# Peptides against a protein of PDB entry 4DOW: the designs that were tried, part 31

Target 1, 157 residues: chain A of PDB entry 4DOW
Amino acid sequence: TFSWVGRPLPNRKQFQQMYREICMKINDGSEIHIKVGQFVLIQGEDNKKPYVAKLIELFQNGAEVPPKKCARVQWFVRFLEIPVSKRHLLGRSPPAQEIFWYDCSDWDNKINVETIIGPVQVVALAPEEVIPVDQKSEETLFVKLSWNKKDFAPLPP

## One batch from the design tools (peptide; aimed at target 1 W75 F76 D106)

Design b2_p21_8_s3 (made by RFdiffusion4, then SolubleMPNN; from b2_p21_8, 12 letters changed)
Fold by OpenDDE base, seed 2:
Structure b2_p21_8_s3 (fold): chain B 157 residues (1-157), chain A 21 residues (1-21)
Amino acid sequence: as target 1 above (157 residues)
Amino acid sequence: ASPRHLAEKPEEYPKAASPPI
């Protein structure tokens, strides 16, 4: 179950109410609050790892009947989501914790909040910085580069 | 439709072929 936290933000977008924060109630009845700017795991395909995204906007879509709770996201991709034929372009074997900023506009960046599995920690690193592989960092994801379907590049500003 | 329905399907390797952790 998802519910808005706080009052709607000032907004001029037709049919949308924007919010800063949403509450996710999980099976045990506990609550997790997720804010704009945080990173989340999104439900993937069957038997696949969840997608990774950064929350850019949280909004209720009043154009739908019934209204839906939605998010606008910046997508990331896992290395294994990159086509096999292009993986060599990275020039190295990345650790499993590495993800890439998806630098294309061909994907819809609107999601239903019900597809959110939960929050995840994502840390941006410079190319020369080493990704920690200790047990405490196993759940933390790291991003150094962008992927634009053609090549890898430094992160966008 | 999923947010990525317009994109090419990912060519995912089996977990055994995943990059090292």
Scores: peptide ipSAE 0.043, ipTM 0.634, DockQ to the pose 0.105
OpenDDE base, seeds 1, 3, 4, 5: peptide ipSAE 0.035, 0.043, 0.040, 0.022; ipTM 0.664, 0.611, 0.639, 0.592; seed 4 fails the geometry check

Design b2_p21_8_s4 (made by RFdiffusion4, then SolubleMPNN; from b2_p21_8, 12 letters changed)
Fold by OpenDDE base, seed 3:
Structure b2_p21_8_s4 (fold): chain B 157 residues (1-157), chain A 21 residues (1-21)
Amino acid sequence: as target 1 above (157 residues)
Amino acid sequence: MSPRHLREEPEELPAAASPPV
């Protein structure tokens, strides 16, 4: 179950109410609050790892019937989501914790919040920084580069 | 419907420059 936290933000869009925060109620009755700017795991395909995204906007879309709780996201990709023929362009074997900023617009960046599994920690690193592989960091994802379907590049500003 | 799918009307946004391979 998802519910809005706080008052809607000032918005000029007639059929959209924007929010800063959403509450996700999980099965044990506990609540997780997720804010714009945080990273989330999103339901993947069957037998696949969940998608990773950064929340850019949270909004209720009143143009839909019934109104839906939605998010606008910045997508990330896992190394294994990159076509096999292009993986060599990285020039190294990345650790499993590395993800890449998806620098393309061919994907819809609107999701239903019901597809959010939960928050995840994503840490941006400089190219020269080493990704930690200790036990405490196993659930933390790291990003150094973008992927634009053609090549890898430094992170966008 | 997959949470991540192709955009109906793709937006043309500047892409970051890629380092040479």
Scores: peptide ipSAE 0.243, ipTM 0.589, DockQ to the pose 0.292
OpenDDE base, seeds 1, 2, 4, 5: peptide ipSAE 0.230, 0.237, 0.235, 0.216; ipTM 0.601, 0.607, 0.607, 0.590; seed 2 fails the geometry check

## One batch from the design tools (peptide; aimed at target 1 Q43 F76 E114 I117)

Design b2_p22_1 (made by RFdiffusion4)
Pose (drawn by RFdiffusion4):
Structure b2_p22_1 (pose): chain A 157 residues (1-157), chain P 22 residues (1-22)
Amino acid sequence: as target 1 above (157 residues)
Amino acid sequence: SLEEHEEKLQEEWKERKEAEEE
């Protein structure tokens, strides 16, 4: 379950209250803070890996009744979310830890916070950097490129 | 592995959702 942490950010959109942070309680019993700018795993279909997204806004949406806690995200896509016909354009076999900045506005970016599984560490690498492949049997995801429905391209500013 | 870790998190999430419904 989720709760807001502290005061809302200075108001921007009507009927919404924005927060820098959200508190998530687990059945391990503890509390975890997830902040705007951090990344989350978002529950998708039961037979697939979670979506990955960067939190760009956290908000209480008064336009829904009853009101809900929501997030706007920047999507990433997994390699399997890229059309099979386009995968060769990458020119290599990406590891499972590699994900792609999704640079397109076609998919809506608003989610209910209840779809959040939890935070995930996502790291930007230069194209020539190699993914560890280190130890920790890492839970970290790495991003080198964006995908725009057409081609792989550099990470945006 | 990454796959096992994500599956574990999904299980934990389902359990938390079931607990909320109760």

Design b2_p22_1_s1 (made by RFdiffusion4, then SolubleMPNN; from b2_p22_1, 12 letters changed)
Fold by OpenDDE base, seed 2:
Structure b2_p22_1_s1 (fold): chain B 157 residues (1-157), chain A 22 residues (1-22)
Amino acid sequence: as target 1 above (157 residues)
Amino acid sequence: SLDEWFEKKKEEHKKELEEEKK
């Protein structure tokens, strides 16, 4: 189950209440707190692997009955999610831990918080920095570039 | 591996969804 943490933030959007933090209660009774700005894994369709996203907004949609707890996200893509015909544009074989900022608006960036699997660590690196592939960073993802369905580019400011 | 970690997290989430529906 998911519950809001703290009071709603001031906003001008009708029928929406924005929050900074949400609490995810796990089966064993433990709680995980997730804040705006953190990275999360999102449930994929069918039996597909989870998606990676950065939380931009947490809000309750009061226009729906009953109200739904939602999030707005910035999507990231793994190399294997990029079409085979365009992978050569990277010019290198990336490690599995590398992800790319999805710089396109064709994907719906609104999700139900119930699709959040949990937090994940994502670190931004400069192009010249080497991605560590040791056991210590096995569960850490790294981003250097963006992907806009046409080409790779440096990360947005 | 990273893929194994993803699968583990996916399976855990699936179990949570099933329990919430009970």
Scores: peptide ipSAE 0.445, ipTM 0.854, DockQ to the pose 0.700
OpenDDE base, seeds 1, 3, 4, 5: peptide ipSAE 0.410, 0.403, 0.406, 0.406; ipTM 0.842, 0.836, 0.839, 0.839

Design b2_p22_1_s2 (made by RFdiffusion4, then SolubleMPNN; from b2_p22_1, 10 letters changed)
Fold by OpenDDE base, seed 1:
Structure b2_p22_1_s2 (fold): chain B 157 residues (1-157), chain A 22 residues (1-22)
Amino acid sequence: as target 1 above (157 residues)
Amino acid sequence: SLEEFLEKKKEEFKKEKEEEKK
């Protein structure tokens, strides 16, 4: 169950109320608060592994009946999600924890909040920084580069 | 491992959705 936290943010978009935070209540009674700017795992297609995304906007879509709780996201991709034929372009074998900023607009960046699995930790690193592959960061994802379906590039600002 | 972590999260999500439908 998802519910908005706080009051709607000022915006000029028709049929849309924006929020800063949403509460995810799990069946065991626990609650997780997720804010704009945080990273989350999103339900994968066809029972695939979860996708990684950064929350850009949280909004209620009033154009639908009933209104839907939605989010706009910045997608990230895991190395294994990159086509096999293009993986060599990285020039190295990345650790499993490395993800890439998806720098394309071909993916729908609007999701239903009900597809949010939960929060995940993502750390941005400089190219020269080594991705720690130890027990401490086993569940932490790291991003150094972007992927635009053609090549890898430095992270966007 | 990360793969185990992701799998765990996926399964937890599936269970959550299943319980939600009850």
Scores: peptide ipSAE 0.602, ipTM 0.913, DockQ to the pose 0.672
OpenDDE base, seeds 2, 3, 4, 5: peptide ipSAE 0.616, 0.560, 0.560, 0.560; ipTM 0.918, 0.850, 0.850, 0.850; seed 2 fails the geometry check

Design b2_p22_1_s3 (made by RFdiffusion4, then SolubleMPNN; from b2_p22_1, 12 letters changed)
Fold by OpenDDE base, seed 4:
Structure b2_p22_1_s3 (fold): chain B 157 residues (1-157), chain A 22 residues (1-22)
Amino acid sequence: as target 1 above (157 residues)
Amino acid sequence: SLDEYFEKKKEEFKKQQEEEKK
């Protein structure tokens, strides 16, 4: 169950109410608050591995009946989501914890918040920084580069 | 591992959805 936290943000978009934060109720009754700018895991199709995304906007789409709680996201891709034929372009074997900023517009960046599995920690690193891979960081994702379906590039500013 | 972590989260998510449907 998802519910908005706080009052709607001022906006000029018709039929849309924007929010800064959403609350996710979990099985034990506890609450997880997720804010714009945080990273989340999104349900994949057919029990596939979850997608990683950064929340850019949280909004209720009032044009739909009933209104739907939605989010606009910036997608990230895991190395294994990149076509095999292109993986060599990285020039290295990344750790499983490395993700890449998806620098393409071909993916729908609007999601239903009900597809949010939960928050995930993502840390941006400089290219020269080493990704720590240990038990403490196995649940933390790291991003250093972007992927635009053609090549890897430095992370967008 | 990360995959194990993801699977755990997926399972939790699935359970949550099932409970909400009941």
Scores: peptide ipSAE 0.529, ipTM 0.888, DockQ to the pose 0.738
OpenDDE base, seeds 1, 2, 3, 5: peptide ipSAE 0.528, 0.522, 0.520, 0.525; ipTM 0.888, 0.887, 0.886, 0.887

Design b2_p22_1_s4 (made by RFdiffusion4, then SolubleMPNN; from b2_p22_1, 10 letters changed)
Fold by OpenDDE base, seed 5:
Structure b2_p22_1_s4 (fold): chain B 157 residues (1-157), chain A 22 residues (1-22)
Amino acid sequence: as target 1 above (157 residues)
Amino acid sequence: SLDEYFEKLKEKHKEELEKEKE
């Protein structure tokens, strides 16, 4: 179950109400609050690994019947999502925790909030910083580079 | 592992969605 937190934000989009925070209830009855700017895991196909995304907008789409709670996201990709033929361009074997800023516009960046599995911690690092692989950071994701289907590059500003 | 953690979260999410559809 998902519910909006707080009042709608000012916007000029007809049939859309903008929010900065949403609350999701999980099976044990606990509540998790997710805000714009945070990172989340998004459910894909049933047998596929979840996707990683940064929330950039939360909104209710009143043009749909019934109205849908939606989000706009910035996608990130895991190394294994990159085509095998292109992985060598990284020049190294990344740890499982490394993700990449997806610097393309071909993916739909609108999602239904019900596809949000939960929040995840993502930390941006400089190229010279080492990604920790200890137990404390096992559940934390790290991003150093972007991927634009052609090559890896420094993160966008 | 990270993948095990993600799968655990995924399973919890699936259970929640199934309950809402019932």
Scores: peptide ipSAE 0.340, ipTM 0.788, DockQ to the pose 0.761
OpenDDE base, seeds 1, 2, 3, 4: peptide ipSAE 0.292, 0.312, 0.314, 0.316; ipTM 0.766, 0.774, 0.778, 0.775

Design b2_p22_2 (made by RFdiffusion4)
Pose (drawn by RFdiffusion4):
Structure b2_p22_2 (pose): chain A 157 residues (1-157), chain P 22 residues (1-22)
Amino acid sequence: as target 1 above (157 residues)
Amino acid sequence: APDVNTDARMAAAAEARDKRFS
């Protein structure tokens, strides 16, 4: 379950209250803070890996009744979310830990916070950097490129 | 498009949180 942490950010959008942070309680019993700018795993279909997204906004949406806690995200896509016909354009076999900045506005970016599984560490690497492959049996995901429905390209600014 | 914001996805996310953080 989720709760807001502290006061809302200075108001921007009508009928919405924005927050820098959200508190998530687990059945391990503890509390975890997830902030705007951090990344989350978002529950998709039961037979697939979670979506990955960067939190760009956290908000209480008064336009829904009853009101809901929501997030706007920047999507990332997994390699399997890229059309099979386009995968060769990468020119290599990406590891499972690599993901792609999704640079397209066609998919809506609003989610209910209840779809959040939890935070995930996502790291930007230069194209020539190698993914560890280190230990921790890492839960970290790495991003080198964006995908725009057409081609792989550099990470935006 | 992402399949999110449904009762099924919200319930499954709670179960996934339990599995992940237990």

Design b2_p22_2_s1 (made by RFdiffusion4, then SolubleMPNN; from b2_p22_2, 15 letters changed)
Fold by OpenDDE base, seed 1:
Structure b2_p22_2_s1 (fold): chain B 157 residues (1-157), chain A 22 residues (1-22)
Amino acid sequence: as target 1 above (157 residues)
Amino acid sequence: PPKVNTEKSKKLAEELAKEKYS
């Protein structure tokens, strides 16, 4: 269950109410607050790892009936989401914790908040920095590069 | 349980299909 936290933010968009924070109620009854700017896991197919995205906007879409709680996101890509024929372009075998900034606009960046599994920690690293693989970092994802469907590149500033 | 993001799943499926059947 998802519910808005706080008052709507002022915006100029018709049929949209924007928020800074949303509350996610988990099965055990606990609540997790997710804010704009945080990273989230998004449910994909059952046999695949969750998608990763950064929350850009949280909004209620009043143009739909009934209104839907939505988010606008910046997508990341897992290595296994990249076509097999292009994976060699990375030039290395990435650790499972590495994700890539999706530098394309062909994906719909609007999601239903009901697809959110929960928050996740994403840390940006310089290309020279080694991705740590220990207990403390097992739940942390790391990003060094972007992927634009053609090649890998350093992260945009 | 969370709902599947069908939009991204569909997009990825299309990209993978293009590779498999090209």
Scores: peptide ipSAE 0.476, ipTM 0.880, DockQ to the pose 0.083
OpenDDE base, seeds 2, 3, 4, 5: peptide ipSAE 0.471, 0.473, 0.474, 0.476; ipTM 0.878, 0.880, 0.879, 0.880

Design b2_p22_2_s2 (made by RFdiffusion4, then SolubleMPNN; from b2_p22_2, 13 letters changed)
Fold by OpenDDE base, seed 2:
Structure b2_p22_2_s2 (fold): chain B 157 residues (1-157), chain A 22 residues (1-22)
Amino acid sequence: as target 1 above (157 residues)
Amino acid sequence: PPKVNTEKAKKRAAELAKKKYS
C-alpha cells in the first residue's frame, strides 16, 4: 500500500499533483518513506533481478481514471542488461554491485509506484575508485559510468 | 546469478509490472 506524505507541491503541470515523499506500508504494519532523489528497486520479470532507478518526480496522474500514483525515474542498467555484443566495450569485468547510468530516452521513465519494491543505496564513484566488492550482498550499488547504447562514458553532468 | 536481459524484455517487463497493484 502506497500513500502520499504531506501536501501536494506547487506545480504547473496539468492533471498532475506533485509530491516530495511517499509512504510504503508493509504487511507487518511498518512503513518505509521514499523521497524524490532516492534510489529504488523496481519489480522486473520473475527470476530476474529488479530494475534500479532514481526517483526524479512523484506525482498523482489525474489524467487517468482512476488517478494513479506515479513516479518519473532515471533508469540504471545492470551489466547483464547490456547487449552481449557490446559488453566488451567496458574493457573489464564489473563486480556484481556495479550499475550504469542509462543515458538514453528510448525507455519510458514513468512508473506506477506500486512497482517499487523498496529503496536501495546507490553510490557514485570516480572511475579510479575501487568498488568494495561483496558478492554476498547487493545492499549497496555503485555507479561509475553511463551507458548510451553505443559506449560507456563518464557520468553525465 | 541473474539472467541476461534485453532492452525489449525490460520494456515488456516494465509494462507487466505496471499491471501489478499494491
Scores: peptide ipSAE 0.028, ipTM 0.637, DockQ to the pose 0.091
OpenDDE base, seeds 1, 3, 4, 5: peptide ipSAE 0.025, 0.027, 0.022, 0.026; ipTM 0.642, 0.659, 0.614, 0.563; seed 1 fails the geometry check

Design b2_p22_2_s3 (made by RFdiffusion4, then SolubleMPNN; from b2_p22_2, 14 letters changed)
Fold by OpenDDE base, seed 5:
Structure b2_p22_2_s3 (fold): chain B 157 residues (1-157), chain A 22 residues (1-22)
Amino acid sequence: as target 1 above (157 residues)
Amino acid sequence: APKVNTEKSKKLAEELAKEKYS
């Protein structure tokens, strides 16, 4: 179950109400609050690791009946989500904790909040910084580079 | 359990198919 936290924010989009924070109630009865600017794990298909994204905005889409709770995100990609034929362009074997900033606009960046698994920590590193590898590969993720479907590049500012 | 994001899943599948057949 998802519910809005706080008052709606001013916006120019009709049929939409924007929010800063959403509350996710888990099956055990506990509650997790997720805010704009945080990173989240998003449910993918079976046998696949969750998708990673940064929350850009939270909004209720009143154009749909019934209204749906949605989010706009900045996508990241895992190494295994990159086409096999292009993985060699990285020039190294990345640790399991490394993800990449998706620098393309061809993906729909609107999601249903019901696809959110929960928050995750993402840390941006300089190219020369070493990623601390541990057994908990999904506890903290690290990003050094962007991926634009053609090549890897330094992180966008 | 959370619902699957079908849109990104479809996009990834399309990219995989493009690589495989084009």
Scores: peptide ipSAE 0.488, ipTM 0.882, DockQ to the pose 0.083
OpenDDE base, seeds 1, 2, 3, 4: peptide ipSAE 0.487, 0.484, 0.482, 0.488; ipTM 0.882, 0.881, 0.881, 0.882

Design b2_p22_3 (made by RFdiffusion4)
Pose (drawn by RFdiffusion4):
Structure b2_p22_3 (pose): chain A 157 residues (1-157), chain P 22 residues (1-22)
Amino acid sequence: as target 1 above (157 residues)
Amino acid sequence: SYPRVPEHARPYVEELVERRKE
């Protein structure tokens, strides 16, 4: 379950209250803070890996009744979310930990916070950097490129 | 492997999946 932490940010959008942070309680009993700018795993279909997204906004949406806690995200896509016909354009076999900045506006970016599984560490690497492959049997995901429905390209600014 | 959200969030999961299929 989720609760807001502290006061809302200075108002921007009508009928919405924005927050820098959200508190998430687990059945391990503890509390975890997830902040705007951090990344989350978002529950998708039961037979697939979670979606990955960067939190760009956290908000209480008064336009829904009853009101809901929501997030706007920047999507990432997994390699399997890229059309099979386009996968060769990468020119290599990406590891499972590698994900792609999704640079397209066609998919809506608003989610209910209840779809959040939890935070995930996502790291930007230069194209020539190698993914560890280190230990921790890492839960970290790495991003080198964006995908725009046409081609793989550099990470935006 | 990944954990899952509680079932009460299912309607939102289904809505999100539908929107992505559009």

Design b2_p22_3_s1 (made by RFdiffusion4, then SolubleMPNN; from b2_p22_3, 6 letters changed)
Fold by OpenDDE base, seed 4:
Structure b2_p22_3_s1 (fold): chain B 157 residues (1-157), chain A 22 residues (1-22)
Amino acid sequence: as target 1 above (157 residues)
Amino acid sequence: SYPRVPESAQPYVKELIERLKK
């Protein structure tokens, strides 16, 4: 179950009520609060690892009937989502914890919040920084580069 | 543009919570 936290943000769009934070209530009754700017895991395809995204906006979409709790996200991709024929362009074998900023507009960046599995930590690193592995922090993901379906590039500012 | 993911119902929430507690 998802519910809005706090008051709606000012400057409403016609059919969008925007929020800063959403609460995800899980089965045991505990609650996880997720804010704009945080990273989340989103349900992937069956038997696949979840997708990774950064929350850009949280809003209730009044244009839909019934109104839907939605998010606008910046997508990231895992290395295994990169086409096999293009993986060599990275020039290295990335650790499993590395993800890439998806620099394309072909994917819809609006999601239903019900697809959110939960929060995840994503850390931006400089190219020379080493990704720590084999720790409890293996759940932390790291991003150094973007992917635009053609090549890898430095992260956007 | 096209949808990246279908509508979902938090299939891995329980697992995630356990991981976060570690």
Scores: peptide ipSAE 0.150, ipTM 0.701, DockQ to the pose 0.110
OpenDDE base, seeds 1, 2, 3, 5: peptide ipSAE 0.091, 0.075, 0.115, 0.111; ipTM 0.653, 0.569, 0.678, 0.686

Design b2_p22_3_s2 (made by RFdiffusion4, then SolubleMPNN; from b2_p22_3, 7 letters changed; failed a check: too like the target's own chain)
Amino acid sequence: SYPRVPESAKPYVDKLVEELKK

Design b2_p22_3_s3 (made by RFdiffusion4, then SolubleMPNN; from b2_p22_3, 6 letters changed)
Fold by OpenDDE base, seed 3:
Structure b2_p22_3_s3 (fold): chain B 157 residues (1-157), chain A 22 residues (1-22)
Amino acid sequence: as target 1 above (157 residues)
Amino acid sequence: SYPKVPASAQPYVDELVERRKK
């Protein structure tokens, strides 16, 4: 289950209540708090790795009946999500921990918070930097480049 | 903008996937 944490932010949009933080309660009774600006794993297809996204906004959509808890996200893409015909453009075989900033607006960036699996750590690296393999970094994803459906490029500002 | 490392500690990804939401 999901519940809002704290008071709503000043209303900026009609029928939307904005929040900074949401609480996710897990089956064992423990709670995980997720804030705007953090990275999350989003439920993917069956037997597939979760999607990766950065939370941009947390809001309750009052235009829907009943109101729904939603989020706006910046998508990342895993290498295996990139079309096979385009993967060669990277010029290398990336490690499993590498993801790419999705630099397109064609994907719907609104999600239901119920699709959130949990938080994940994402670290930006320069292209020449090596991705670490120690235990602490095993759970961490790394981003060096963006993907715009045509080619790879440096990360956007 | 470039991604920012979250200030809070992160649980293991595998653990999160195995845990179910209420």
Scores: peptide ipSAE 0.122, ipTM 0.657, DockQ to the pose 0.039; fails the geometry check
OpenDDE base, seeds 1, 2, 4, 5: peptide ipSAE 0.028, 0.115, 0.079, 0.109; ipTM 0.572, 0.643, 0.646, 0.657; seeds 1, 2, 4, 5 fail the geometry check

Design b2_p22_3_s4 (made by RFdiffusion4, then SolubleMPNN; from b2_p22_3, 7 letters changed)
Fold by OpenDDE base, seed 3:
Structure b2_p22_3_s4 (fold): chain B 157 residues (1-157), chain A 22 residues (1-22)
Amino acid sequence: as target 1 above (157 residues)
Amino acid sequence: SYGRVDESAQPYVKELIERRKK
């Protein structure tokens, strides 16, 4: 289950209550707290690898009955999510840990919080920086570039 | 499938998926 942590943040959006933090309760009784600004894994389809996203807003949509707990996200894409015909544009074979900032508006950036699997660590690197392969970095994802469905580019400012 | 969560998946990811939500 998911529950809000803390009081709603001041905002001018009618029918929406914004929050800074949400709590995930797992069957074993443990709790995971996730805050705006953190990166999360979103449930994939058909046992596929989870999607990666950055949380930019947490809000309850009061316009719906019953109200729904939602999040607004910035999407990232894995290399294997990029069309096969365009993967060559990267000019290299990326490590499994590399993801890309999705720089398109064609995807809905609103999600139900129930699709969140949990938090994940994402680190931004310059193009010339090498992705670490040590044990600490095995669970960390790295982003160097953006993808806009046409080409790869430096990360947005 | 290359996109599936298999042996190549990160250990932390596997752990999270194995944990059930309330």
Scores: peptide ipSAE 0.148, ipTM 0.734, DockQ to the pose 0.050
OpenDDE base, seeds 1, 2, 4, 5: peptide ipSAE 0.059, 0.030, 0.180, 0.042; ipTM 0.679, 0.638, 0.749, 0.663; seeds 1, 2, 4, 5 fail the geometry check

Design b2_p22_4 (made by RFdiffusion4)
Pose (drawn by RFdiffusion4):
Structure b2_p22_4 (pose): chain A 157 residues (1-157), chain P 22 residues (1-22)
Amino acid sequence: as target 1 above (157 residues)
Amino acid sequence: DPTEHLQLLTDDERQEKFEEWI
């Protein structure tokens, strides 16, 4: 379950209250703070890996009744979310830990916070950097490229 | 659109997925 932490950010959109942070309680009993700018795993279909997204906004949406806690995200896509016909354009076999900045506006970016599984560490690498492949049997995901429905390209600014 | 395939989670479901992925 989720609760807001502290006061809302200075108001920007009508009928919404924005927050820098959200508190998530687990059945391990503890509390975890997830901030705007951090990344989350978002529950998709039961037979697939979670979606990955960067939190760009956290908000209480008064336009829904009853009101809900929501997030706007920047999507990332997994390699399997890229059309099979386009996968060769990468020119390599990406590891499972590599993901792609999704640079397209066609998919909506608003989610209910109850779809959040939890935070995930996502790291930007230069194209020539190798993915560890180091230990921790890492839960970290790495991003080198964006995908725009057409071609792989550099990470935006 | 991934939002069409998103699922809301209970506390138990979130804990199970949390242990699985994080």

Design b2_p22_4_s1 (made by RFdiffusion4, then SolubleMPNN; from b2_p22_4, 13 letters changed)
Fold by OpenDDE base, seed 2:
Structure b2_p22_4_s1 (fold): chain B 157 residues (1-157), chain A 22 residues (1-22)
Amino acid sequence: as target 1 above (157 residues)
Amino acid sequence: DPTKKLKELSDEEQGELYKKYI
């Protein structure tokens, strides 16, 4: 179950109420709070790894019947999601923990919050920084570069 | 199951989620 936390934000779009935070209630009664700006795992295809996304907006879409709880996201892409023919452009073999900022507009960036699996930690690193492989970073994903379907580039600011 | 949500996972499954899908 997903529930909004706090009051709707001002400057609402027509038929949309904006929020900063949403609560996911777990079966054991515990709650997970997810805020705009946090990173989440999104339900992937059957037997495929979840997608990684950063939450940009949280909103209830009142134009739908019934109203739906939605989010706008910034997508990330895993190395293995990049076409085989383009992977060589990275010039290195990335660790499994590395993901890339998806710098394209061809993907729908609106999701239903019901597709959220859970939160995930994503850390931005400079190109020269080493991705840690220790146990402390086991649950952390790292991003250094963007991918725009043509080439890799430094992270956007 | 990569489509299984956190709210549907046991504590054990939740703990293994990141290891499995990172």
Scores: peptide ipSAE 0.142, ipTM 0.785, DockQ to the pose 0.129
OpenDDE base, seeds 1, 3, 4, 5: peptide ipSAE 0.139, 0.032, 0.079, 0.088; ipTM 0.807, 0.576, 0.702, 0.741; seed 3 fails the geometry check

